# Ledger of designs, part 61: peptides against a protein of PDB entry 5OOQ

Target 1, 227 residues: chain A of PDB entry 5OOQ
Amino acid sequence: YREDVRQVVTHPANALSFLQPGRLVEISVNGKDNYGWGAVVDFAKRINKRNPSAVYTDHESYIVNVVVNTMYIDSPVNLLKPFNPTLPEGIRPAEEGEKSICAVIPITLDSIKSIGNLRLYMPKDIRASGQKETVGKSLREVNRRFPDGIPVLDPVKNMKIEDEDFLKLMKKIDVLNTKLSSNPLTNSMRLEELYGKYSRKHDLHEDMKQLKRKISESQAVIQLDDL

## One batch from the design tools (peptide; aimed at target 1 R119)

Design b2_p29_1 (made by RFdiffusion4)
Pose (drawn by RFdiffusion4):
Structure b2_p29_1 (pose): chain A 225 residues (1-48, 51-227), chain P 29 residues (1-29)
Amino acid sequence: YREDVRQVVTHPANALSFLQPGRLVEISVNGKDNYGWGAVVDFAKRINNPSAVYTDHESYIVNVVVNTMYIDSPVNLLKPFNPTLPEGIRPAEEGEKSICAVIPITLDSIKSIGNLRLYMPKDIRASGQKETVGKSLREVNRRFPDGIPVLDPVKNMKIEDEDFLKLMKKIDVLNTKLSSNPLTNSMRLEELYGKYSRKHDLHEDMKQLKRKISESQAVIQLDDL
Amino acid sequence: SEAFEKATVYDEDGEPLYVDDVKLEELEE
C-alpha cells in the first residue's frame, strides 16, 4: 500500500508541481542504487530522436545533485538526458570515499520528496559549484540524522482525489490493526520477526527454484510446440 | 519578505542554508 501511494506521489501530475530547484529528494534508482538524499537542480520532458512513447513515470528526467557518488566512478560517461546510468557508476560503498556529482533520473527513481530545499547557484555546472552544494547536503544530513521530513501528500501537496483518499485510509486501518497485535508491545519482536522473515524469504526463494526443476525435468519447449 | 526570512535557516556563519516551505506557507497565511 505504501509503495502504491509512492507511485501516486511521484506521478508527473502531482510531483512536478513540487519539483522546484533545490528540492530535497531521496534517490533510489531502479530499487538498487541508493544515493541518499540529494538536491534537485532542474527537470525537463523526455523526448526519445525516434519519438518513442514513454511511461508516465519515465516521461520526465530530473537532474539531481548527490553527495554519495563513488569517488572512482566514471562520471564523464553521463549524457544529460539519459537516465540509464552506465555500468560502474554506483553509490559509494560503506567504506569508500564519496564525491558530489549530478546524475539524471526518471521520476520512478525518487523514494520520497522532502519539505526542505537548498539555495543553489545559477550554474551548477560552473567550477566548484557542484562541490559547494554537496557540502550543504552534508550539513542537512547532520541536522537530520534520522532522516529528512517528507512532504505530507494531502495537507501540503493538496492531493484530494477520492481514490487516493481511500488508499490512505486503507493504510491507517492496517496500522491500527498492527498496533492491536499482542506482539507490538514485545521485546522479542525484532528477534522473532527477523527469524520469521528469513524463513519466509527461503520459502519464497525455494518455491522459485522448486518450479524451475519441474518444468525442466520434462522436455523444454514442448508447450511452445 | 519577512515570511521568507523567517522560514530561512542559517548555518553557524549566519549564511542562508535552506528554506522550510511548510513553515513559509503557514507564515503567509

Design b2_p29_1_s1 (made by RFdiffusion4, then SolubleMPNN; from b2_p29_1, 10 letters changed)
Fold by OpenDDE base, seed 3:
Structure b2_p29_1_s1 (fold): chain B 227 residues (1-227), chain A 29 residues (1-29)
Amino acid sequence: as target 1 above (227 residues)
Amino acid sequence: SEAEEAATIRDENGNPLYLDEVKLQELLE
């Protein structure tokens, strides 16, 4: 269901009003290139000058320019064109152990994984030399302050998405999350109670720990499959 | 605005770093 939520959140009708300059968004291009959290520079409706009759999907109908600080250093960033979401070959995030640089990349709404609560204060001219690096520093600082992740806008409470079907979806997800979170805990507690009775007679401490881990792992797997 | 200032988080140098839009929203509601 996570993808369903993402589709609604990143729809132009919902997302554009939250894509102010500096808005933090989590970026995944083509479902494989994860740039992490970047900052919105601007956005515009996608216009194909070469083919004015081109029709784009809703999620591809706008281009968002974002500053990322995770661009692979040897990426051909000089080939990037503002408002052209078709990225040149070699444009990718740095992998582990690779050096990264700041870059402004054009993405579609479909490349937004999540929209954050936070909006960076941006330089007036982000295209000026050195300004993207300033944003990069800000991004690093924000990430440092949020080691557990940058908070994501609540689609209902914050974004005020009132679509009935979406609300039903969110309710369903909440129910599932509650169920999945409560059951393992209950089972763990029961296990402790059960093994506590036998622990006096048997060295079951290690077995209990292993079982608790297994329950936790199972919960994680279930969540991934169900949501 | 006052609400914006309250929702603004500053860096180590005292410069505005980011605006917490949720906090801002809460202050305005």
Scores: peptide ipSAE 0.657, ipTM 0.951, DockQ to the pose 0.785
OpenDDE base, seeds 1, 2, 4, 5: peptide ipSAE 0.650, 0.650, 0.642, 0.649; ipTM 0.949, 0.951, 0.947, 0.950

Design b2_p29_1_s2 (made by RFdiffusion4, then SolubleMPNN; from b2_p29_1, 10 letters changed)
Fold by OpenDDE base, seed 4:
Structure b2_p29_1_s2 (fold): chain B 227 residues (1-227), chain A 29 residues (1-29)
Amino acid sequence: as target 1 above (227 residues)
Amino acid sequence: SAAEEAATIYDEKGNPLYVDEVKLAELLK
């Protein structure tokens, strides 16, 4: 269901009006290269100079340039071309333990995982020396302020998507989330937390709480995989 | 605008860092 929501949200008819310069978007290229949250520089309709008659899908018909601060340091960033979403070999996010740098990468709408509530103040000329690093510092600061994740736009309340089928989809997701939050195991954990605060057997209750949490997390993951 | 300023979050130096677009939209209703 998450992918279904993403397809609707990232459709040009819905997404483009929320891709102002500085808008934070969560980026996943080719479903494998997760760059995390980046900032929109600009976007344009995709034009193939080699084949002007080329037809693209809706989700591939626009190119969005975004600043990321998670680019692997040894990536061939000098080979990146604005508005060319076909990334050179070796362009990837840094893995754990690797150093990262800031870069501007061109992506399609299909590479947007989420659109955030927040819009960064951007330098006037992002292509000037040192400006990408400034955005990188801003991104780090935002991530620091939102340890639980950057707020994501509500497709209905914020983006005003009113398609009936989409509303049904969202309602289904809400029901599932409600079931998860109201799960007896979740409630049991809450009760255990409360009881643990007042119990002299605090250590045992904490152990039980931890076990219940692990079980609940596992169930949550399974349930969320259905979305 | 006053609404944009109210929706703006600043860094430790007092420079604007980001705008909460949802908050801004709510203020403009």
Scores: peptide ipSAE 0.650, ipTM 0.948, DockQ to the pose 0.747
OpenDDE base, seeds 1, 2, 3, 5: peptide ipSAE 0.028, 0.116, 0.637, 0.114; ipTM 0.594, 0.695, 0.948, 0.713

Design b2_p29_1_s3 (made by RFdiffusion4, then SolubleMPNN; from b2_p29_1, 10 letters changed)
Fold by OpenDDE base, seed 4:
Structure b2_p29_1_s3 (fold): chain B 227 residues (1-227), chain A 29 residues (1-29)
Amino acid sequence: as target 1 above (227 residues)
Amino acid sequence: SEAVEAATHYDEKGNPLYLDLDKLEELLK
């Protein structure tokens, strides 16, 4: 059921307006490589220079560059290519007992587990020497201040998703979180049905167009100084 | 802006660390 919410939250029509520089996001690559909370550097529409006719799903159509402080120290980070989400072999989080370093990794929207409701103050040039480590220290400090977890962006209150079926989905999830479910399978089927109804009836493409216009017309959404 | 300053949390050295967006939203209503 959490996956259903994640699919809605991380859809470009909803997510992009919340991916300002410094925005905290929780990262899981390929559903297994958990980097924890990272900070957004920037994002761009995915372009395949070798295959311009390539078509991507909505959740794979944008690339987000994020700073993480959990990269395995011996990962081949020098092979990372900005805005290329196809990560080189060996790029992974540090395991228990391993040392980690800071790195900027390109991810798809589908690799975002959660969007935080905090923005880090970021260095102007993250690729300059020592700047990633500065962000790494900031991430550690934020994690220290939120031992129960970084506040997650609320899809309804913060993102203003008002679809009735989605609201029903959220309410159902809330009930399941607070009470023991006697029929887990039935509840799961119902959640999937609700998400299906939302995805079929909501015009996410129109929302995307409106979002793109807003991003183009206003710097206040992107730049901290304009807030 | 005053709202940004009020919603900003600082590190041990007094430098801006992060912006509390819930607080910021409340201040901008």
Scores: peptide ipSAE 0.622, ipTM 0.947, DockQ to the pose 0.663
OpenDDE base, seeds 1, 2, 3, 5: peptide ipSAE 0.609, 0.609, 0.604, 0.622; ipTM 0.945, 0.945, 0.944, 0.947; seeds 1, 2, 5 fail the geometry check

Design b2_p29_1_s4 (made by RFdiffusion4, then SolubleMPNN; from b2_p29_1, 11 letters changed)
Fold by OpenDDE base, seed 5:
Structure b2_p29_1_s4 (fold): chain B 227 residues (1-227), chain A 29 residues (1-29)
Amino acid sequence: as target 1 above (227 residues)
Amino acid sequence: SAAVEAATHYDEEGKPLYLDEVKLAELLK
């Protein structure tokens, strides 16, 4: 059930409008490398220059650059390629007892475990000396202030996901969490069916187009304010 | 529309940390 909610929340039609600079996101790469909470730098549509006809899934169609403060100190961070979410071998979070450093890593939407309801103030040039470490300090401060966990965006109240099938899914999850006694397998299958219905019912392409327009409008407003 | 954000906390360097208005209202309750 949590995975089904994650799939909807991290879909481009829902997630991209909340991936502003400084937005906190919880990061898990390849389902095994947990970097914890990081801060969004920016995002871009994934383009394959070598194969322009390459088709990516919705969750792999965008690259999000994030600052993490949990990178293993001896990771080959110099081998990181901008806007390449396929991370080099050896890029991993620090394990218990290991030292960590701050790094900017490119991830897909599929690597976002949750989207936080908190946004950091981000430096203008994250690549400048010391700037990623500043963000790292802010991340530590956030973790200190929220010992019970960083608040997550509410899909309905905050993200305004009003799809009827999704709302039904959320209600079912709430009921299941409350009843704890229901067979988890049966409930998971129902959630997958609801997600399937959501995907079929909605023109995700049109939703993406509308989202891109909203993003462009928002960027225009930001540019006007910076001017 | 981008969620309206309000500064609720400051980091060690005095930089603001923002929450959206809806969640902030819930946290202050």
Scores: peptide ipSAE 0.281, ipTM 0.770, DockQ to the pose 0.247
OpenDDE base, seeds 1, 2, 3, 4: peptide ipSAE 0.027, 0.031, 0.027, 0.021; ipTM 0.592, 0.595, 0.645, 0.560; seed 4 fails the geometry check

Design b2_p29_2_s1 (made by RFdiffusion4, then SolubleMPNN; its pose is not in this set)
Fold by OpenDDE base, seed 1:
Structure b2_p29_2_s1 (fold): chain B 227 residues (1-227), chain A 29 residues (1-29)
Amino acid sequence: as target 1 above (227 residues)
Amino acid sequence: SAAKEKELQEEIIERSKRLIEEAEKEKEE
């Protein structure tokens, strides 16, 4: 059930509006590499230059760049490619007793374990010398201030996910948490219907984003002509 | 409380901003 909630929360139709610069996200790459809480730098739609017709799953269709402060110091961070979520071999979080460094890593939405109800102030240029380390200091401070964990966005109250099936799912989870009964919501069919709805919403969002870009571009051109 | 959490969030945001500003000043020197 937690995974089902995560799938809904991290769906582009829901997540992207909360992935502003500085948004805290909890990162788990491939379900194994836990980087802890990082800060969002930016995100972009995943584009395969070699195969422009490549179709990605919804959760893999965007790349999110995040600052983490838990990168293993001897990780080959120089091999990281911006907007390439396929991480080089050896890129991993520091284990207990190992030294860590700050790094910007590209991840997919599927690598987001949770979205925090907190945003850091981000530098204008995270790639400038020392900026990622500054964000790293802030991340340490956040962890210090929230010893019991960083507050997570409530999918309903904060993210305003109002889908009826999702609400039913949440209610079932609450009931299960109270009853400790692991009845698998084999409602795979309902999940598919939910995803279908989210996909449609996402399409609308992308259309709106494209429209906004066109408007901004047109305004920029008008301003150039008025000079 | 929700209010205390919000206050803490704002404090953290402000502190993060200060850290960035300080780091920027150190580069200009």
Scores: peptide ipSAE 0.383, ipTM 0.859, DockQ to the pose 0.406
OpenDDE base, seeds 2, 3, 4, 5: peptide ipSAE 0.240, 0.350, 0.156, 0.382; ipTM 0.729, 0.847, 0.658, 0.857

Design b2_p29_2_s2 (made by RFdiffusion4, then SolubleMPNN; its pose is not in this set)
Fold by OpenDDE base, seed 1:
Formats: sequence, C-alpha cells, structure tokens
Structure b2_p29_2_s2 (fold): chain B 227 residues (1-227), chain A 29 residues (1-29)
Amino acid sequence: as target 1 above (227 residues)
Amino acid sequence: MEEEEEKLQEEVLEESKKLIEEAEKERKA
C-alpha cells in the first residue's frame, strides 16, 4: 500500500507542482541507495538527445536535480552529467563511518520516496563556490530540528489529490495502520486505472506548460519590437 | 570576493532557518 501511495504521489500530475526550488524530498535511487532528505534545485522533462523518439514511463519522464549532503566523498561526482539520471558507477551515499560531501544529482520521480512539507531558501546559483555546502548546512539544521522526522506532505490535505480510488486506498491504509495489519493488498488493476487517469492529467499539464511558454515567448517578441 | 561569498552563504542559511522555524510552528499548531 505504501508503494501504491508513493506511485500516485510521485506521478508528474501530482508531484511537479510541489517540486519548487528548496522543496525537501527523500531520495532512494534504484531502491538501494538512500541519500536521505535533499533539496530540489529544479526539474525538466527528460530528453534523449540520441533517441528523440524514446518513450519513458511517467515516473521516468522528468529529471529532478537535488542537492544531497550524503554523497560518498570518493564518488566520481565529476562524471555526473546534468539531467542524466543514469548515474555513473561509484555514485553512492556514504555508509556509516565514511565521509560525505554535498552534491547535485539528477534523479527521476521514481527515486522520490517522499515529499516534505518544507522548503529551504535556495541560492540563485547553486553551482557557485560554497553554495551547495550552504544548502548542506541547511539540511543538517532541518534534521537537527526534526529529530522525529521531517513532516511529509499529506496527499489529500496538502496535495489535494481527490481521486476516489486514491481516497479509498488511503482509507484502507488508515484502517490497516490502526489494526497493525501487514496485509499489502496491492490492487494492481485499480492502480492501472488510476495511472490512466493521471496520465490524462499529465498531458493537460504539459499542454498548459507549453502554452505558458508560447505566451511568454510572444510577449518577449512584442517587447523587442517596442524597443 | 571571499567576504561577499561568505555573506551570501550566511544569508541563505539564515533565510532557511526562518523557514524551518515556520515549519516547526505549523507542526505544533
């Protein structure tokens, strides 16, 4: 059930509006590499320059750049390519007893474990000297002030996910949590129907984004002609 | 240049601390 909720929450139709600069996200890459809480820098639609016709799943269709403060110090961070979520070999979080550094890593939406109900103040240029380390200090401060865990966005109250099937899922989870019942009834068929609905919403979101860009471009052209 | 960078870093940290404090207040309310 938790994975089902995660799939809905991290779907582009729901997640993208909450991935503003500074938004805290909990990061797990490939289900193995846990970086803990990081801060969003920006995001973009995934583009394959080598194969423009490549089709990605919804959860792999966007790249989110995040600052983490848990990167293993000897990781080959110089091999990281902007907006390429395929991480080089050796890119991993520091284990216990290892030293960590701050890094900006590109991740997919599928690598988001949870979205925090908190935003940090982000520098204008994260690539400037010392800025990623400053964000790293802020992340440490967050963890210090929230020893019981960083507050997570409520999918219903905060994210306003109003899908009836999702609400039913949430209710079931609440009942199960109350009963301490571990029976994950993955209703896979209902998830597919949910994904179909969210896919349509995503298409609308992309259309709106494209329209906003066109409007902005048109306004810029008009301003240039008036100068 | 180093002093300006340090000031900018301090500003970012202080503004983040304010946001964290606001989030703490919201959680307690």
Scores: peptide ipSAE 0.530, ipTM 0.908, DockQ to the pose 0.069
OpenDDE base, seeds 2, 3, 4, 5: peptide ipSAE 0.499, 0.496, 0.497, 0.497; ipTM 0.902, 0.902, 0.900, 0.900

Design b2_p29_2_s3 (made by RFdiffusion4, then SolubleMPNN; its pose is not in this set)
Fold by OpenDDE base, seed 3:
Structure b2_p29_2_s3 (fold): chain B 227 residues (1-227), chain A 29 residues (1-29)
Amino acid sequence: as target 1 above (227 residues)
Amino acid sequence: SAEEEKKLQEEVLEESKKLIEEAEKEREE
């Protein structure tokens, strides 16, 4: 059930509006590499320049750049490519007893374990010397302030996910948390229907984004002509 | 409450802003 909720929350139709610069997100890459809480720098639609016809799943269709402060110090961070979520070999979080550094890593939506209900103030240029380390310091302070964990966005109250099937799922989870009775089998069929609805919503969101971009481009051209 | 959540968000945002501003000052010095 937790994974089902995560899939809904991290779907582009729901997640992207909450991935503003500075948004805290909990990061687990490939279900193996836990970087803990990081801060969103930006995100973009995944484009494969070598294969423009590449089709990605919804959860792999966007790349989110995040600052983490748990990167293993000897990781080949110089090999990191912006907007390439395929991380080089050796890129991993520091283990116990190892030193860590701050890094900006590109991840997919599928690598988001949770979205926090907190945002950091982000520097204007994260690539400037020392800026990622400053964000890393802020992350440490937040973790210190919230030893019991950073508050997570409520999917219903905060994210306004009001789909009836999702609400039913949430109610079932609440009941299960109280009664320990897991009826896992009935939920898989309902998830496919939910994803179908979110896919349509995502398409509309992308259409709106494209329209806004076209409007902005047109306005920029007009301003250039007025200059 | 929603008000408490908002207050917490603002506090964290402000604290992080201060840290960035302090770090920027230290680099300029």
Scores: peptide ipSAE 0.531, ipTM 0.913, DockQ to the pose 0.668
OpenDDE base, seeds 1, 2, 4, 5: peptide ipSAE 0.497, 0.488, 0.498, 0.496; ipTM 0.907, 0.903, 0.904, 0.903; seed 4 fails the geometry check

Design b2_p29_2_s4 (made by RFdiffusion4, then SolubleMPNN; its pose is not in this set)
Fold by OpenDDE base, seed 5:
Structure b2_p29_2_s4 (fold): chain B 227 residues (1-227), chain A 29 residues (1-29)
Amino acid sequence: as target 1 above (227 residues)
Amino acid sequence: MEEEEKKLQEEVIKRSKELIEEAKKKKLE
């Protein structure tokens, strides 16, 4: 059930509007590498230059650059490529007793475990010397201030996800959390239907954005020709 | 609860900004 909620929350139609610079997100890469809470730098639609015809799932169709302060110190961070979510071998979070450093890593929406209801003030140039470390200090301070955990965005109250099927899912989860009676099988079918609805909405939204860009580009060209 | 949450959010933003400014000052020294 928590995974079902995560799938809805991290869908582009819902998540992208909450991935502003400085937004805190909890990061888990490939379900194995837990980096903890990081801060969003930016995001972009995933484009494969080698295979422009590559089709990505909705959750893999965007790349989010995030600052983490839990990168293992001996990780080959110099091999990280911006907007490439395929991380080099050896890129991992520090284990207990290991030293960590700050790094910017590209992740997919699928690697977001939760979206926090907090934002940091981000440096103008995160690539400048010492700026990642400053964000890292801020992350440590946030963790210190919230010993019980960083507050997570409420999907309904904060994200305004008002889909009836999703609301039913949330109610079921609340009931299950209170009564420990989970029937996971009925939720999977509804999740696919929900996913389909969000996918359609996302496609329409992207089409509208593309259309707006084409119109703006056309207008810009006309203005340049009139100058 | 919403007002307290907003205050906490503002404090986090403020502190993060202060840390950036402090880091800039240390580089100039």
Scores: peptide ipSAE 0.389, ipTM 0.850, DockQ to the pose 0.634
OpenDDE base, seeds 1, 2, 3, 4: peptide ipSAE 0.381, 0.389, 0.218, 0.321; ipTM 0.846, 0.851, 0.672, 0.821

Design b2_p29_3_s2 (made by RFdiffusion4, then SolubleMPNN; its pose is not in this set)
Fold by OpenDDE base, seed 3:
Structure b2_p29_3_s2 (fold): chain B 227 residues (1-227), chain A 29 residues (1-29)
Amino acid sequence: as target 1 above (227 residues)
Amino acid sequence: SELDKKAKELVEKGETVVIDEVKKEVIVL
């Protein structure tokens, strides 16, 4: 059930409007590399210059650059390429007892576990020397201030996901959370079906196009204010 | 935004801040 909700929440039509610079997101790469909460730097549509005809899934169609403070210190961070979500070998979070550093990593939407309520005030140039460490300090302070975890966006109340099938999914999850006796396997299959219906009913492409326009307009306004 | 302005002012004062986008408030950490 949580994965089905995650798929809807991290879909470009829903997620991108909440991925402002500094937005806190919980990051898990390849389902195994948990970086914890990081801060969004920026995002862009994934374009393969070598293969312009490459088709990506919705969840892989955007690259999000995020600052993490949990990168293993001996990770080959110099091999990281902006907007390339194919991470070099050895890029991983620090394990218990290992030292960590701050790094900017490119991830796909599929690597977002949760989107938080919180946004850091980001430096203008995060790539400048020392800026990543400043963000890393802020992330540590946030984690200290929220020991029970960073508040996660409510998909309905905050993200305004009003799709009927999604709402039904959420209601089912609530019922299942209250009814400990329900078979988890039967419920997961129903969630996949509901997600499939959701994805088919929405012209997510047009929604994404409209969102891209709004993002472009917002970026233009920011540039005008920096002038 | 107003929140960004307030956050900026606090950061310039040396505070560590985070913006709660749901509550629409700046939290000093």
Scores: peptide ipSAE 0.671, ipTM 0.954, DockQ to the pose 0.689
OpenDDE base, seeds 1, 2, 4, 5: peptide ipSAE 0.668, 0.665, 0.661, 0.658; ipTM 0.952, 0.952, 0.951, 0.951

Design b2_p29_3_s3 (made by RFdiffusion4, then SolubleMPNN; its pose is not in this set)
Fold by OpenDDE base, seed 3:
Structure b2_p29_3_s3 (fold): chain B 227 residues (1-227), chain A 29 residues (1-29)
Amino acid sequence: as target 1 above (227 residues)
Amino acid sequence: SALDKEAAALVAQGKTVAIDLVKKEVIEL
């Protein structure tokens, strides 16, 4: 269920409007490398200059540049290529007891674990010397101020995701969370069974894909009229 | 935005700030 919510939230049609410069996002690359909360610099549509006909999945179709303050100090950050989300070998977060540095990394939407309520006031030129470290200090202060975690955007209340299947999913999660709080063991097994049944019944991926195209098309038209 | 202006003013004073876009407030960190 959490992964299904994440897939909906991080889809371009839903996520991009919330990826303003300085927006805090929780980052997990390849489901393994947890960088924690970082700050969005910018995003762009993924373009393969060598293969212009390359088709990416929706979650891989955009590159988001993010400042993280958890990069392992000995990571080959000089090998990072702008707008290339395929990170060089050795690019990883610092482990416990290791020193970290600030870095800008290009990620896909699929590497976003959550989108926060908070936005940092970003320097005008993040590439200028010392600016990443300023953002890194701000990230540390945010983490200090919110020891229980940075507030995450409510997909329904804040992101206005009104898809019927998504709303049903959220209701199920709420019911399950309420039940889990009362009886943790019985409800975890039931969650897996319900997930398996729901995944088989609804090709939620295709329905979400169609709705997302319509929303993206409508937002593109609105932005043209405000210019 | 008004929030950005407020945040900028606080940053100019040497404060560290975040903007809560849900509550529409500037948070001093």
Scores: peptide ipSAE 0.616, ipTM 0.943, DockQ to the pose 0.718
OpenDDE base, seeds 1, 2, 4, 5: peptide ipSAE 0.616, 0.609, 0.604, 0.597; ipTM 0.943, 0.941, 0.939, 0.939

Design b2_p29_3_s4 (made by RFdiffusion4, then SolubleMPNN; its pose is not in this set)
Fold by OpenDDE base, seed 3:
Structure b2_p29_3_s4 (fold): chain B 227 residues (1-227), chain A 29 residues (1-29)
Amino acid sequence: as target 1 above (227 residues)
Amino acid sequence: SELDEQAAALVAQGKVVAIDEVKKEVLVL
């Protein structure tokens, strides 16, 4: 159930409007590398310059650059390529007892575990010397302030995901959370069916195109005001 | 935005801040 909600929340049609610079997101790369909460720098549509005809899944079609403060200190961060979500070997979060550093990593939407209510005030140039460390300090203070976890966006109330099938999914999850005694297998199968119906009903591709236009227009206006 | 301006002012004062986009408030950390 949680994964099905995550798939809907992290879909471009829903997620991109909440990925402003400084937005806190919980990051898990390849389902194993947990970086914890990071701050969004920016995002862009994934383009393969070598293969312009490459088609990506919806969740892999965008690259999100995020600042994390949990990068293992001996990770080959110099090999990181902006807007390349295929991370070099050795790029990993610090384990318990290891030292960590701040880094900007490119991830896909599929690597977002949660989108937070909070946004950091981001430096204008995060790539400038010392700016990543400033964000890293802010992340530490946020984690200190919220020891039980950073508040996560409510998909319905905050993200305004009003799809009927999604609402039914959420209702079922609530019922299942209250009725832990019901057979977990039956509930999982029903959740997959509901997600399948949601995916088929929404032309999420058109919604994504419209959202991308709005975001591009908004960014263009912001850049004009800074000039 | 108004929230960004408030946050910027607090950061200029040496505060660590976050913006709660749901509550529409600036948090001093």
Scores: peptide ipSAE 0.659, ipTM 0.953, DockQ to the pose 0.694
OpenDDE base, seeds 1, 2, 4, 5: peptide ipSAE 0.654, 0.653, 0.650, 0.655; ipTM 0.952, 0.951, 0.951, 0.952

Design b2_p29_4 (made by RFdiffusion4)
Pose (drawn by RFdiffusion4):
Structure b2_p29_4 (pose): chain A 225 residues (1-48, 51-227), chain P 29 residues (1-29)
Amino acid sequence: YREDVRQVVTHPANALSFLQPGRLVEISVNGKDNYGWGAVVDFAKRINNPSAVYTDHESYIVNVVVNTMYIDSPVNLLKPFNPTLPEGIRPAEEGEKSICAVIPITLDSIKSIGNLRLYMPKDIRASGQKETVGKSLREVNRRFPDGIPVLDPVKNMKIEDEDFLKLMKKIDVLNTKLSSNPLTNSMRLEELYGKYSRKHDLHEDMKQLKRKISESQAVIQLDDL
Amino acid sequence: SAEEASILLDVSDPEAFDEAIEKAKEEAE
């Protein structure tokens, strides 16, 4: 349900109104590379030019400044409006130095939208400007160690569509349902939940393998035939 | 309207930055 709400928030109709320069966003591109919190510089419509049609979330490209780029990552390969990050450009590992950079992303690569925004120079492409902004991101990350506050989708972003409101209520219902479980006020909750979640991942992982073995025991493309 | 629904941060001015952070924390509470 929360992932369903995220798509509603990041859809161009609602998200673009709040994508002013300097907006703070949490970037998780393709659900794999987590660059932490960054600052939006600008955005523009994606034009595929072969005029190919794009998905609503991929219809726009946003350039964001990050402060967690791996230091030896080859940033010279980036095209201004190509959000497919070349192989080797990755967030810095837990033991590796970081460098400030600007990357293009689609809206689908935004995890959350912040209520804070930085002062940014006119030319982020100018000498030392991307570096200076990266310093500001490091300070915001210090003042907010637990995280950056998110924008309230209803109160701040004024999203009032009825279908979305039912979705928000569905979450509140599940939360109070979760808060009424006997385990909520338990000390072993983190231990037991982790012990169970590992057993659950295996069950789902084993189920994936279990089906592969059976289909391959028989002839391969007999069904296609 | 969207600019009014957010807090601008300026690191070059320490007083304005501290006041903006305090306001952000009060609103988060």

